# Ledger of designs, part 16: peptides against a protein of PDB entry 5K2M

Target 1, 273 residues: chain A of PDB entry 5K2M
Amino acid sequence: MRIGITYTVLRREEMAIKERAGEFGEVVMLHEDDLLFPGNYDLDVVIIRNVSHFKALYTARLFESEGIPTVNSSRLIFEAGDKLFATLRLAGKVPVPEWKAALSEGGALRVPDSLGYPLVSKPVFGSWGRLLAKVNDRDSLEAVLEHRKWMKNPLYGIHYFQEFVEKPGRDIRSYVIGGEFVGAIYRYSNHWITNTARGGKAEPCSDPEVEELSVKAWEAFGEGALAIDIFESEKGLLVNEVNPNMEFKNAARVTGADMAGKLVEYAVEVAKT

## One batch from the design tools (peptide; aimed at target 1 T8 N243)

Design b1_p12_6_s1 (made by RFdiffusion4, then SolubleMPNN; from b1_p12_6, 5 letters changed)
Fold by OpenDDE base, seed 4:
Structure b1_p12_6_s1 (fold): chain B 273 residues (1-273), chain A 12 residues (1-12)
Amino acid sequence: as target 1 above (273 residues)
Amino acid sequence: SDEEKIEEAVAE
């Protein structure tokens, strides 16, 4: 078994994945600078750990074009890494926050007619809560839309909105790999954006409802390794988003779950398919 | 930028 691992930065996750992959076969670390296509890669599977969503997507697709399966697949990265496309998958299987998409400013200005205020503006792409805006009123909506007009990337012209979900000072991040629930954490924050990258405390989450919902959310995509962000709302649990390029160092530490091992095991299974 | 993403990712 020859396992490739693509990466931008050798983080704790990549180190753990490398270590665990070594138990299954030869590990080939592939920094982004090492990636040229077409290439003669002798690999059975590639674990995609590129930091950039788009670099991860294209890297996966490039390996797939050479007949080398990837974890995650380019399909999964594409569908799960786009907030709108992810919502489209999730909405048919699990409860999600109310959402609207608009393809014009004129359409976007009508979103509050359905969602009310406050609402959340999200770019369809991007990680770590970048360009998330809590839109409390019409003036704020107009400002967000105006700023989007001047952003050069045409994807910023895709207007994705969610209802603002009141959370109990935390959210849930769960991990499902190959359809198996691996673990979950609470992420605490005093800010409405609960990302642990902002210095939030993480604690283990042991909730059967979270486990069940997480698996169902994963089933909406049907493959790969996903981190799943879940809100505790007045309406119950809501699946907010999924991440096909998950960070798990904090979750692994807090839960004791072998997320790196589970990822490698799944990659080995994919290689054998 | 990818660099900003890296900084944010390392901070998680």
Scores: peptide ipSAE 0.020, ipTM 0.568, DockQ to the pose 0.218
OpenDDE base, seeds 1, 2, 3, 5: peptide ipSAE 0.017, 0.018, 0.017, 0.016; ipTM 0.563, 0.562, 0.569, 0.560

Design b1_p12_6_s2 (made by RFdiffusion4, then SolubleMPNN; from b1_p12_6, 5 letters changed)
Fold by OpenDDE base, seed 4:
Structure b1_p12_6_s2 (fold): chain B 273 residues (1-273), chain A 12 residues (1-12)
Amino acid sequence: as target 1 above (273 residues)
Amino acid sequence: SDEEIYEKAVAE
């Protein structure tokens, strides 16, 4: 078994994945600078750990074009890494925050008629809560829309909104790999954006409802390794988003779950399929 | 560092 691991930065996650992969076969670390296509890669599977969503997506697709399966697949990265496309998958399977999408400023200005205020404006792409805006009123909405007109990427013209969900000072990050629930954590923050990368504290989450919901959310996509963001709302648990390029250092530390091992095991299974 | 990761992610 020859396992490739693509990466941008050698994080704790990549180190753990490398270590665990070594137990299954030969490991080939592939920094982004090492990636040229078309290429003659002798690999059975590639674990995609590029930091950039788009680089991860294209890397996966490029390896797939060489007949090498990837974890995650380009399909999963594409669908799960786009907040709107992910919502489309999730909405039919699990409870999600109320959402609206608009393809014009005029359409976007009508979103509050359905969602009310406050609402959350999200780019369809991006991580770490980048360009998330809590929109409390019409003036703020107009400002967000105006700014988006001047953004370079045309994807900023795709207007995705969610209801603002009041959270109990935390959210839930769960992990499902190959359909198996691996673990979950609470992420605590005094800010409405909860992210451990933003200084949030993590604690173990042991909730059967979270486990069940997480698996169902994963089933909406039907493959790969996903981190799943879940909100505790007055309406119950809501699946906010999924991440096909998950960070798990804090979750692994807090839960003791072998997330790296589970990821590698899944990659090995994919290689054998 | 988290900062380095963030910078790389922003550059996507």
Scores: peptide ipSAE 0.031, ipTM 0.746, DockQ to the pose 0.482
OpenDDE base, seeds 1, 2, 3, 5: peptide ipSAE 0.018, 0.018, 0.019, 0.021; ipTM 0.601, 0.611, 0.635, 0.634

Design b1_p12_6_s3 (made by RFdiffusion4, then SolubleMPNN; from b1_p12_6, 6 letters changed)
Fold by OpenDDE base, seed 4:
Structure b1_p12_6_s3 (fold): chain B 273 residues (1-273), chain A 12 residues (1-12)
Amino acid sequence: as target 1 above (273 residues)
Amino acid sequence: SDDEIIEKAVAE
């Protein structure tokens, strides 16, 4: 078994994945600078750990074009890594925050008619709460829309909104790999954007409802390794988003779950398919 | 910080 691992930065996650992969075969670390296509890669599977969503997506697709399966697949990265596309998948299977999409400013200005205020503006792409805006009123909405007009990337013209969900000072991040629930954590923050990367504390989450919901959310995509962000709302648990290129160092530390091992095991299974 | 490195890598 020859396992490739693509990466941008050698993080704790990539180190752990490398270590675990070594138990299954030869590990080939592939920094982004090492990637040229078409190439002659002698690999049975590639674990995609590129930090950039788009770099991860294209890397996966490029390996797939050479007959090498990837974890995650380009399909999964594409669908799960886009907040709107992910919502489209999730909404058919699990409770999600109320959402609206608009393709014009004129459409976007009507979103509050359905969602009310406050609402959350999200880019369809991006990580770590980048360009998330809590929109409390019309003036704020207009400002967000105006700023989007001047952003060069056409994807910023895709207007995705959610209801603002009141959270109990935390959210839940769960991990499902190959359809198996691996673990979950609470992420605590005093800010409405809960992200452990922003200094939030993490604690283990042991909730059967979270586990069940997480698996169902994963089933909306039907493959790969996903981190799943869940809100505790007055309406119950809501699946906010999924991440096909998750960080898990905090979750692994807090839960004791072998996230890296589970990821590698799944990659090995994919290689054998 | 690791976070700064990640943010830079994502912005590129």
Scores: peptide ipSAE 0.017, ipTM 0.591, DockQ to the pose 0.588
OpenDDE base, seeds 1, 2, 3, 5: peptide ipSAE 0.015, 0.016, 0.016, 0.015; ipTM 0.552, 0.564, 0.568, 0.563

Design b1_p12_6_s4 (made by RFdiffusion4, then SolubleMPNN; from b1_p12_6, 5 letters changed)
Fold by OpenDDE base, seed 3:
Structure b1_p12_6_s4 (fold): chain B 273 residues (1-273), chain A 12 residues (1-12)
Amino acid sequence: as target 1 above (273 residues)
Amino acid sequence: SMEDVVEEAVAE
């Protein structure tokens, strides 16, 4: 078994994945600077750990074009890594926050007629709460839309909105790999954007309802390794988003779950299929 | 890219 691991930066996660992969076979570490295509890669599977969503997507698709399976697949990265496409998968299977999409400024200005205020403006791509805006009124909506006109990436012209969900000062991040629930944490924050990268406290989450909902959310995609963000709302648990490029350093530390081992085991299963 | 740099800097 020859296991490739693509990466941008050697984080704690990549080091843990490398260590666990060494128990199953030969490990080939591939920095982004090492990747040229077409190539003759002698690998049975590649674990994708590129930081950039788009680099991860294209890296996965390029290996697949050489007949090498990837974890995650380019299909999963594409569908799960776009917030709107992820919502389209999730909405038919699990409870999600109420949402609207508009393809023009004129369409976006009508979103409050359905969602009301406050609402949340999200780019369809990006991580760590980047360019999230809580929109409390018409003036704020007009300001967000005006700023979007001057953004260079055409994807900023795709207007994705959610209802604002009141949270109990925390959210939940769970992990599902190959359809198996691995673990979950609470992420505490006094800000409406809950993110552990912003210095929030993490605690273990042991809730059977979270476990069941997390597995159902994974089943909406039907493959791979996903981190799942869940809100505790007045109307129950809501699946907010999924991440096909999991960070799990804090979750592994807090829960004691072998997330790196589970990811490698799944990659080995994919290689044998 | 600028996006890559920002994503690397804010990693969990």
Scores: peptide ipSAE 0.016, ipTM 0.551, DockQ to the pose 0.222
OpenDDE base, seeds 1, 2, 4, 5: peptide ipSAE 0.015, 0.014, 0.015, 0.015; ipTM 0.563, 0.531, 0.546, 0.567

Design b1_p12_7 (made by RFdiffusion4)
Pose (drawn by RFdiffusion4):
Structure b1_p12_7 (pose): chain A 273 residues (1-273), chain P 12 residues (1-12)
Amino acid sequence: as target 1 above (273 residues)
Amino acid sequence: EDEEIVERETSA
């Protein structure tokens, strides 16, 4: 059993994964510099841990082209990692915040007629709560759209919006791996953006409703290891987003759950074809 | 240095 781990830097998550994988077989640490294709790699499975979402997608696709299964797969990395594609997959399967998509500035200006104010603008490929905007009126919408327009990345031209959900000073992050619920936390902040990457704080979450909803959200994709974001609202729990390159150091510390171990166990199972 | 790399490589 040879288990590959692709990484950019060795965060706590990557170190814990390396250790757990060592109990099952030879660990082959693959920095981005070690990635060259086409190439001969002798691996039964690769755990994708690249910090760049896009580098993780392409390395997963490249290893798949060498006949080497990846966790997570290139398909899941793309579908789950893009807010719009992921919302299309979650819709009708679990409750989600109301949302709209527009393809131009003009189309985006009509979004408030459907969603109302306040509304949330966010990039389709983003993480860590970056470039999220709470838009309370037209002037703010025009300001966000003008700035998006001047940004170089054509992906900023895909305008994705959600109604603003009044959360109770926190949100929920849960983890489902291979269909098994492995844990959840609350992420608190005095700010409406609660990511731990922006200073949000983890506490244990033992709400049985989140466990079931989290499995249903995972079932919309039917594979892999997903970190799932959930909002509490006046209309019950809403699934906001899913994440295919999960961070969990604060979550594992707070809940005591072995998220790195469960990811590895799942990877060994996929390595058996 | 690693944190700077993480910030740089993280998708916005």

Design b1_p12_7_s1 (made by RFdiffusion4, then SolubleMPNN; from b1_p12_7, 8 letters changed)
Fold by OpenDDE base, seed 1:
Structure b1_p12_7_s1 (fold): chain B 273 residues (1-273), chain A 12 residues (1-12)
Amino acid sequence: as target 1 above (273 residues)
Amino acid sequence: SMEELLEKEADK
């Protein structure tokens, strides 16, 4: 078996994936600079570890066009990596924060009539809490919308909003691979944006309700490897978002779960189908 | 893109 691994930066996750993949067959590391299409790749499966959502999406689709399956698939990356599209999948299966989408400034200005203040403005794409805004009032909403007009990417004209969820100084990140729950962590932060990439502490989360909800959230997509962000709210557990390009170094360290091994095992199964 | 550069920096 020949296993490709596409990557932008060789992180701890990519090193662990490479090491575990070597136990199953020949490993071919593919930096973004090595990728040209159409190409004659001799690979049974490709694990997608590009940092950019769009590069990951297009890389997966390009390999699939050559008959090589990917983990994650381009379908999953597309559906899960867009916050609005992910919400559309999740909302039919699990509790999610209240949300609104608007396709114009005029529509966006009416969102508080439904969600109230404070609300959260999100881009439909992006990671590590970039361009998240807590909008406390009308003046702040107008400012966010004004700034979006001057952003070059047309996707910033897609306005996605959520209710502001009061959290107990933490959130939960869980991991589901091939439909199996692998583990979960608490991420602690004094800021309303709880992200370990911004210096948050991680602790193990052992909660059967989190496990059940995480599997149900994965079933909304029905394939691949997902990190799932869950809020502890006054209304109970809410699935905030999913990530098809999961970071797991902190989760693996804290829980002892073999995230890299589970990902490789799933990729090997995909290669055999 | 500037976004990709910011992502690379945030991963460091």
Scores: peptide ipSAE 0.015, ipTM 0.526, DockQ to the pose 0.205
OpenDDE base, seeds 2, 3, 4, 5: peptide ipSAE 0.014, 0.014, 0.014, 0.014; ipTM 0.544, 0.550, 0.546, 0.550

Design b1_p12_7_s2 (made by RFdiffusion4, then SolubleMPNN; from b1_p12_7, 8 letters changed)
Fold by OpenDDE base, seed 2:
Structure b1_p12_7_s2 (fold): chain B 273 residues (1-273), chain A 12 residues (1-12)
Amino acid sequence: as target 1 above (273 residues)
Amino acid sequence: SMEAILEEEADR
C-alpha cells in the first residue's frame, strides 16, 4: 500500500495522518510544490490535505485522471466545498437554515422579501467565517452587494443567503468518515460567527441527535470524510454547512477520537475498491 | 500557521 498525502502546510492533522498512514504502508508526502501533472505517481490512494479548496479540488481531479482514488474525491470536494451546492444536497436530507440564492443584484434585493432581516450573506466558498455578513437592513444589503461587484472572483457574484439563526453562543462541529460518526464538539463564541480558529473554546458534544443528523448529512453526499457544522436553533438542529477539507486538531484533542486513524482507514478501504 | 492558512484561503 502506497498512500499519498497532499498538503500545503504540515499541520498537526497532516502529521497525525502521516503517522497513522505509516502503519498501513509506505507514505508519500506531497507538498503542493511537488505536484506536477500529468505524472507517473505510484500511489494506491491520495489523501487530499491542501488548504485551498480549489487546489484540493483540482489535485483530487488530477490524481483521479491518473486512476488514483482520492480522499476526498474531487466530486465530494466540489459538491461539499461549495456552500450553495452543499445546501442543495443537504436540503433534500436534513434540516437546513432557510436559504436563498440569487444570480444578480436585482434578485438579491428581493431576498429579504422571503427571508426577512436579519439575514446572513455568505460567499459560496471560503472558510473561517470569511466574508460572512449579518445583514440587518436594506442599507447593509446594498453595501454587501456593492462590495461584491468589485470583487475579482466571479463566484462572488453568486449571492447566497441564509436566515440568521440565533444560536446559544455555540455551534456544533461533527465528523463523519466513510459514513461513520467519529465525534463532535461544541465551539463556543461570543460572536455570531462561531469558529475555534477565532479563539473559541471547544468541548465534547455527546448528543445522539447530533450523531444521527451528522450521518444523515453525510449520506447526502454518500462518500468521504466530512466535517459538519450544525446549529442549535429554536427550530431544532440545522445543518449549516459541511467541509470536505476538515480541520480536526481541536476535535481530536477534545474528544480523544482518532480522526486521523479513521481517515487513513477509510483511505485504505478506498484504495482497495 | 493560521496566517499561512488564511493567506492560502484568501487566494481562492
Scores: peptide ipSAE 0.018, ipTM 0.612, DockQ to the pose 0.418
OpenDDE base, seeds 1, 3, 4, 5: peptide ipSAE 0.017, 0.019, 0.016, 0.016; ipTM 0.610, 0.621, 0.606, 0.606; seed 3 fails the geometry check

Design b1_p12_7_s3 (made by RFdiffusion4, then SolubleMPNN; from b1_p12_7, 9 letters changed)
Fold by OpenDDE base, seed 2:
Structure b1_p12_7_s3 (fold): chain B 273 residues (1-273), chain A 12 residues (1-12)
Amino acid sequence: as target 1 above (273 residues)
Amino acid sequence: ELEKLYEELADK
């Protein structure tokens, strides 16, 4: 078994994945600078750990073009990594925050007619709560839309909105790999954006409802390794988004779950299919 | 520090 691991930065996650992969076979670490295609790679599977969503997506597709399966697949990275596309998958299987998508400013200005205020403006791509805006009124909506017009990436012209979900000062991040629930954490924050990247505390989440919902959310995609962001709302649990390029160091530390091992085991299974 | 690096490097 030859296991590739692509990466941008050697994080704790990549180190753990490397270590566990070594138990199953030869490990080939592939920094982004090492990636050139076509490359005639002699690998049975590649674990994709590039930090950039787009680099991860293209890397996965490039390996797949050489007949090498990836974890995650380019399909999963594509569908799960886009908030709107992920919502389209999730909405048919699990509760999600109410959402609207608009393809123009004129359409976006009508979103409050359906969602009301406050609402959340999200780019369809991006991590760590970047460019999330809580929109409390018409003036704020107009400002967000005006700014989006001048953003260089055309994807910022895709206007994705959610209802503002009142959260109990925390959200949930769960992990599902190969359809198996691996673990979950609470992420605490005094800010409406509860991302641990902003100095939030993490605690283990042991909730059977979270486990069940997480598996169902994963089943909306049907493959791979996903981190799942879940909100605790007055309406119950809502699946906010999924991440096909998950960070798990905090979750692994807090829960004691062998997330790296589970990821490697799944990659080995993928290699054998 | 790592988080800032991730924000700089991550498109998501």
Scores: peptide ipSAE 0.016, ipTM 0.545, DockQ to the pose 0.604
OpenDDE base, seeds 1, 3, 4, 5: peptide ipSAE 0.016, 0.014, 0.014, 0.012; ipTM 0.538, 0.530, 0.529, 0.512

Design b1_p12_7_s4 (made by RFdiffusion4, then SolubleMPNN; from b1_p12_7, 9 letters changed)
Fold by OpenDDE base, seed 3:
Structure b1_p12_7_s4 (fold): chain B 273 residues (1-273), chain A 12 residues (1-12)
Amino acid sequence: as target 1 above (273 residues)
Amino acid sequence: SLEELYEEQADE
């Protein structure tokens, strides 16, 4: 078994994946600078750990074009890594926050007629809560839309909105790999944007409802390794988003779950199919 | 850079 691992930065996650992969076969570390296509790669499977969503997507598709399966697949990265496309998959299977999409400023200005205020403006791509805006009124909506006109990437012209969900000072991040629930954590924050990267405390989450909902959310996509962000709302649990390029350092530390091992085991299974 | 941000987080 020859296992490729593509990466941008060697993080604790990539080190753990490398170590566990070494137990199953030969490991080939592939930095982004080493990737040229078409190429003659002698690999049975590639674990995609590129930081950029788009670089991960294209890397996966390029290996697949040479007959090498990837974890995650380019299909999964595409569907799960776009917040709107992910919402379209999730909304058919699990509870999600109320959402609207508009393709013009004129359409976006009518979103409050259905969602009300406050609402959340999100780009369809991006990480770490970048360009998330809590929109409390008409003036704020107009300001966000005006700023988007001057942003160069045409994807910023896709207007995605959610209802503002009141959270109990935390959210839930769960992990499902190959359809198996691996673990979950609470992420605590005093800010409406909960992100562990901003100094939030993580604690283990042991809730059978979270486990069941997480598996159902994964089944909306039907493959791969996903981190799942869940809100505790007055309406119950809501699946907010999924991440096909999961960070798990804090979750592995807090839960003791072998996230890296589970990812490698799944990649080995994919290689054998 | 985005890479520098991730390197800083890897060491924490």
Scores: peptide ipSAE 0.017, ipTM 0.575, DockQ to the pose 0.147
OpenDDE base, seeds 1, 2, 4, 5: peptide ipSAE 0.015, 0.016, 0.014, 0.015; ipTM 0.531, 0.557, 0.559, 0.544

Design b1_p12_8 (made by RFdiffusion4)
Pose (drawn by RFdiffusion4):
Structure b1_p12_8 (pose): chain A 273 residues (1-273), chain P 12 residues (1-12)
Amino acid sequence: as target 1 above (273 residues)
Amino acid sequence: EGDLDLDEEAFF
């Protein structure tokens, strides 16, 4: 059993994964510099841990082209990692915040007629709560759209919006791996953006409703290891987003759950075809 | 999870 781990830097998550994988077989640490294709790699499975979402997608696709299964797969990395594609997959399966998509500035200006104010603008490929905007009126919408327009990345031209959900000073992050709920936390902040990457704080979450909803959200994709974001609202729990390259150091510390071990166990199972 | 700055570099 040879288990590959692709990485950019060795965060605590990557170190814990390397250790757990060592109990099952030979670990082959693959920095981005070690990635060259086409190439001969002798691996039964690769755990994708690249920090760049896009580099993770392409390395997963490249290893798949060498007949080497990846965790997560290139398909899941793309579908779950893109806010719009992921929302299309979650819709009708679990409750989600109301959302709209537009393809131009003019189309985006009509979004408030459907969603109302306040509304949330976010990039389709983003993470760590970057470039999220709470838009309270037209002037703010025009400001966000004007800035998006002048940004180089054509992906900023896909305008994705959600109603603003009044959360109780926190949100929920849960983890489902291979269909098994493995844990959840609250992420607190005095700011409406609660990511731990922006200073949000982790606490254990033992709400049984989140466990069931988290499995249903995972079932919309039917594979892999997903970190799932959930909002509490006056209309019950809402699934906001899913993430295919999960961070969990604060979550594992707070809940005591072995998220690195469970990811590895799942990877060994996929390695057996 | 990922860093947006790295995503921008990787995209281009």

Design b1_p12_8_s1 (made by RFdiffusion4, then SolubleMPNN; from b1_p12_8, 7 letters changed)
Fold by OpenDDE base, seed 5:
Structure b1_p12_8_s1 (fold): chain B 273 residues (1-273), chain A 12 residues (1-12)
Amino acid sequence: as target 1 above (273 residues)
Amino acid sequence: MSDFELDEKALS
């Protein structure tokens, strides 16, 4: 078996995936600079680890066009990597924060009529809490919308909002690969944006409700490897978002789960189908 | 900024 791994930066995750993949077959590391299509790639499966959502999406689709399956698939990357599209999948299966989408400033200005204040403005793409805004009032909403007008990417004109969820100083990140729950962590932060990349403490999360909800959230997409962000709210557990390009170094360290191994095992299964 | 440039700056 020949396993490709596409990457932008060789992180701890990519190193772990490479190491584990070597136990199953020949590993071909493919930096973004190595990729040219159409090409003659002799690979049974490709693990997509490009940092950019769009580069990951297009890379996956390009390999698929040559008959090479990918983990994750271009379909999954497309649907899970967009916060709005992910919400559309999730909302039919699991509890999610209340949300609204608007396609114009005029529409966006009416969002508080449904969600109230405070609300959260999110871009539909992006990671690590970039361009998240807690909107406490009308003036703040107008400011966010004004700034969006001057952003070059037309996707910033897609206005996605959620209710502000009061969290107990933490959130949950779980991991589901091939429909199997692999593990979960609490991410502690004093900021309303919980991000472990900014120095937050991580602790193991052992909660049967989290496990069940995580699997159900994965089933909304029905394939691949997903990190799932869950909020502990006064209304119970809410699935906030999913990530098809998951970082797991902190979760693997804290839980002891072999997330890289599970990802490779799933990729090997995909290659055999 | 491309989505890529934003992601690289966040990793750095």
Scores: peptide ipSAE 0.019, ipTM 0.615, DockQ to the pose 0.142
OpenDDE base, seeds 1, 2, 3, 4: peptide ipSAE 0.017, 0.014, 0.017, 0.017; ipTM 0.607, 0.589, 0.607, 0.604; seeds 3, 4 fail the geometry check

Design b1_p12_8_s2 (made by RFdiffusion4, then SolubleMPNN; from b1_p12_8, 7 letters changed)
Fold by OpenDDE base, seed 5:
Formats: C-alpha cells, structure tokens, sequence
Structure b1_p12_8_s2 (fold): chain B 273 residues (1-273), chain A 12 residues (1-12)
C-alpha cells in the first residue's frame, strides 16, 4: 500500500501520521510545492494535511479526480470546514447554538431581533478564533459590518452569527474518526475564545454524554476524521463547530489516545474500499 | 492578506 500525505508545514501531527503510516505501507510525503495536476500519482490513498482550508479542499478534489481517495474527502472538507455548512448538517442531528445567517448588511442588522445580545460574529472560514467578535450592542454590530465591507474576500459578505454561550471557563474538543470516538479534552481559558494554541490548559474529558454527542455529530457528515468543539451551556451540551483539518497534538498528549494511528487505520480502510 | 497567509502566520 502507498499512502500519500499532503502538507504545508511539517507539524507534530504530520510527523506522527508519517510514522504510523510507515507501519502500513510506503509513505509518500507531498509538500504543497510537490503538487502538480494532472499528475501520475501512484497512491492508494492520500491523507490531507494542508493547513489552508481551500488548499486542502482543492488538493482532495484533484486527487479524487485521478481516482485516488482522500482522508478527508473533498466533500467532507467542504461541508465541515465551512462554519455555516457545518451548522446546516449539525442542526438536524444534534443541539447547536442558536444561529442566524444573513447575506447583506441589512439582513445582518436584523439578526439581534432573533438572537438578541450578546451575539458572536464569525466568518464562515478560518481557524483559531480568527475574526471572531463578541457583539454586545448595536454599535459593535455596525462596526463589525463596516469592517467586513472593506475585506477583499467576498466570503466575508456571508454573515454568520451565533448566540453568545456562557461557558464555564472551558470548552470540549472531541475526536471521532471513522465513526469511532477516539478521545476528548477540556480546553481551559479565561477568555471567551477557548483556544489551546494560545496557551490554554488541556485536561482529559471522560464523559459518556460527550462521547454520544460526538458520534452523533460525526454521523451528521457520515465520513472521515473530525475534531468536534462542544460547549457546556446552561442548556446542556451544544456542538459549536467541527474541524476536518484537526490538530490533535495536545489531545493525544493529554489523553494518550493514538489519534495518528486511528487516522492512518481509517485511511487504510478507505483505500481498501 | 489571503486566507492562506493568515493561516501560515498563525502557525509561527
């Protein structure tokens, strides 16, 4: 078996995936600079680890066009990597924060009529809490909308909002690969944006409700490897978002789960299908 | 900045 791994930066995750993949077959590391299509790639499966959502999406689709399956698939990357599209999948299966989408400034200005204040403005793409805004009032909403007008990417004109969820100083990140719950962590932060990349403490999360909810959230998409962000709210557990390009170094360290191995095992299964 | 440039800077 020949396993490709596409990547932008060789992180701890990519190193772990490479190491584990070597136990199953020949590993072909493919930096973004190595990719040219159409090409003559002799691969049974490709694990997509491009940092950019769009580069990951297009890379996956390009390999698929040559008959090579990818983990994750271009479909999954497309649907899970967009916060709005992910919400559309999730909302039919699991509890999610209340949300609204607007396609104009005029529409966006009416969002508080439904969600109230405070609310959270999110771009539909992006990672690490980038361009998240807690909007406490009308003036703040107008400011966010004004700034969006001057952003070059037309996707910033897609206005996605959630209710502000008061969290107990932490959130949950769980991992589901091929429909199997692999593990979960608490991410602690004093900021309303909980991100372990910004120096947050991580601890193991062992909660049967989290496991059940995580699997259900994965089932909304029905394939692949997903990190799932869950909020502990006064209303119970809410699935906030999913990530098809998951970072797992902290979760693997804290839980001891072989996330890289599970990802490779799933990729091998996909290759055999 | 492209979506890509922002992602790369966040990893540094």
Amino acid sequence: as target 1 above (273 residues)
Amino acid sequence: ASDFELDEKALE
Scores: peptide ipSAE 0.017, ipTM 0.606, DockQ to the pose 0.128
OpenDDE base, seeds 1, 2, 3, 4: peptide ipSAE 0.016, 0.015, 0.016, 0.017; ipTM 0.596, 0.596, 0.603, 0.599; seeds 1, 3, 4 fail the geometry check

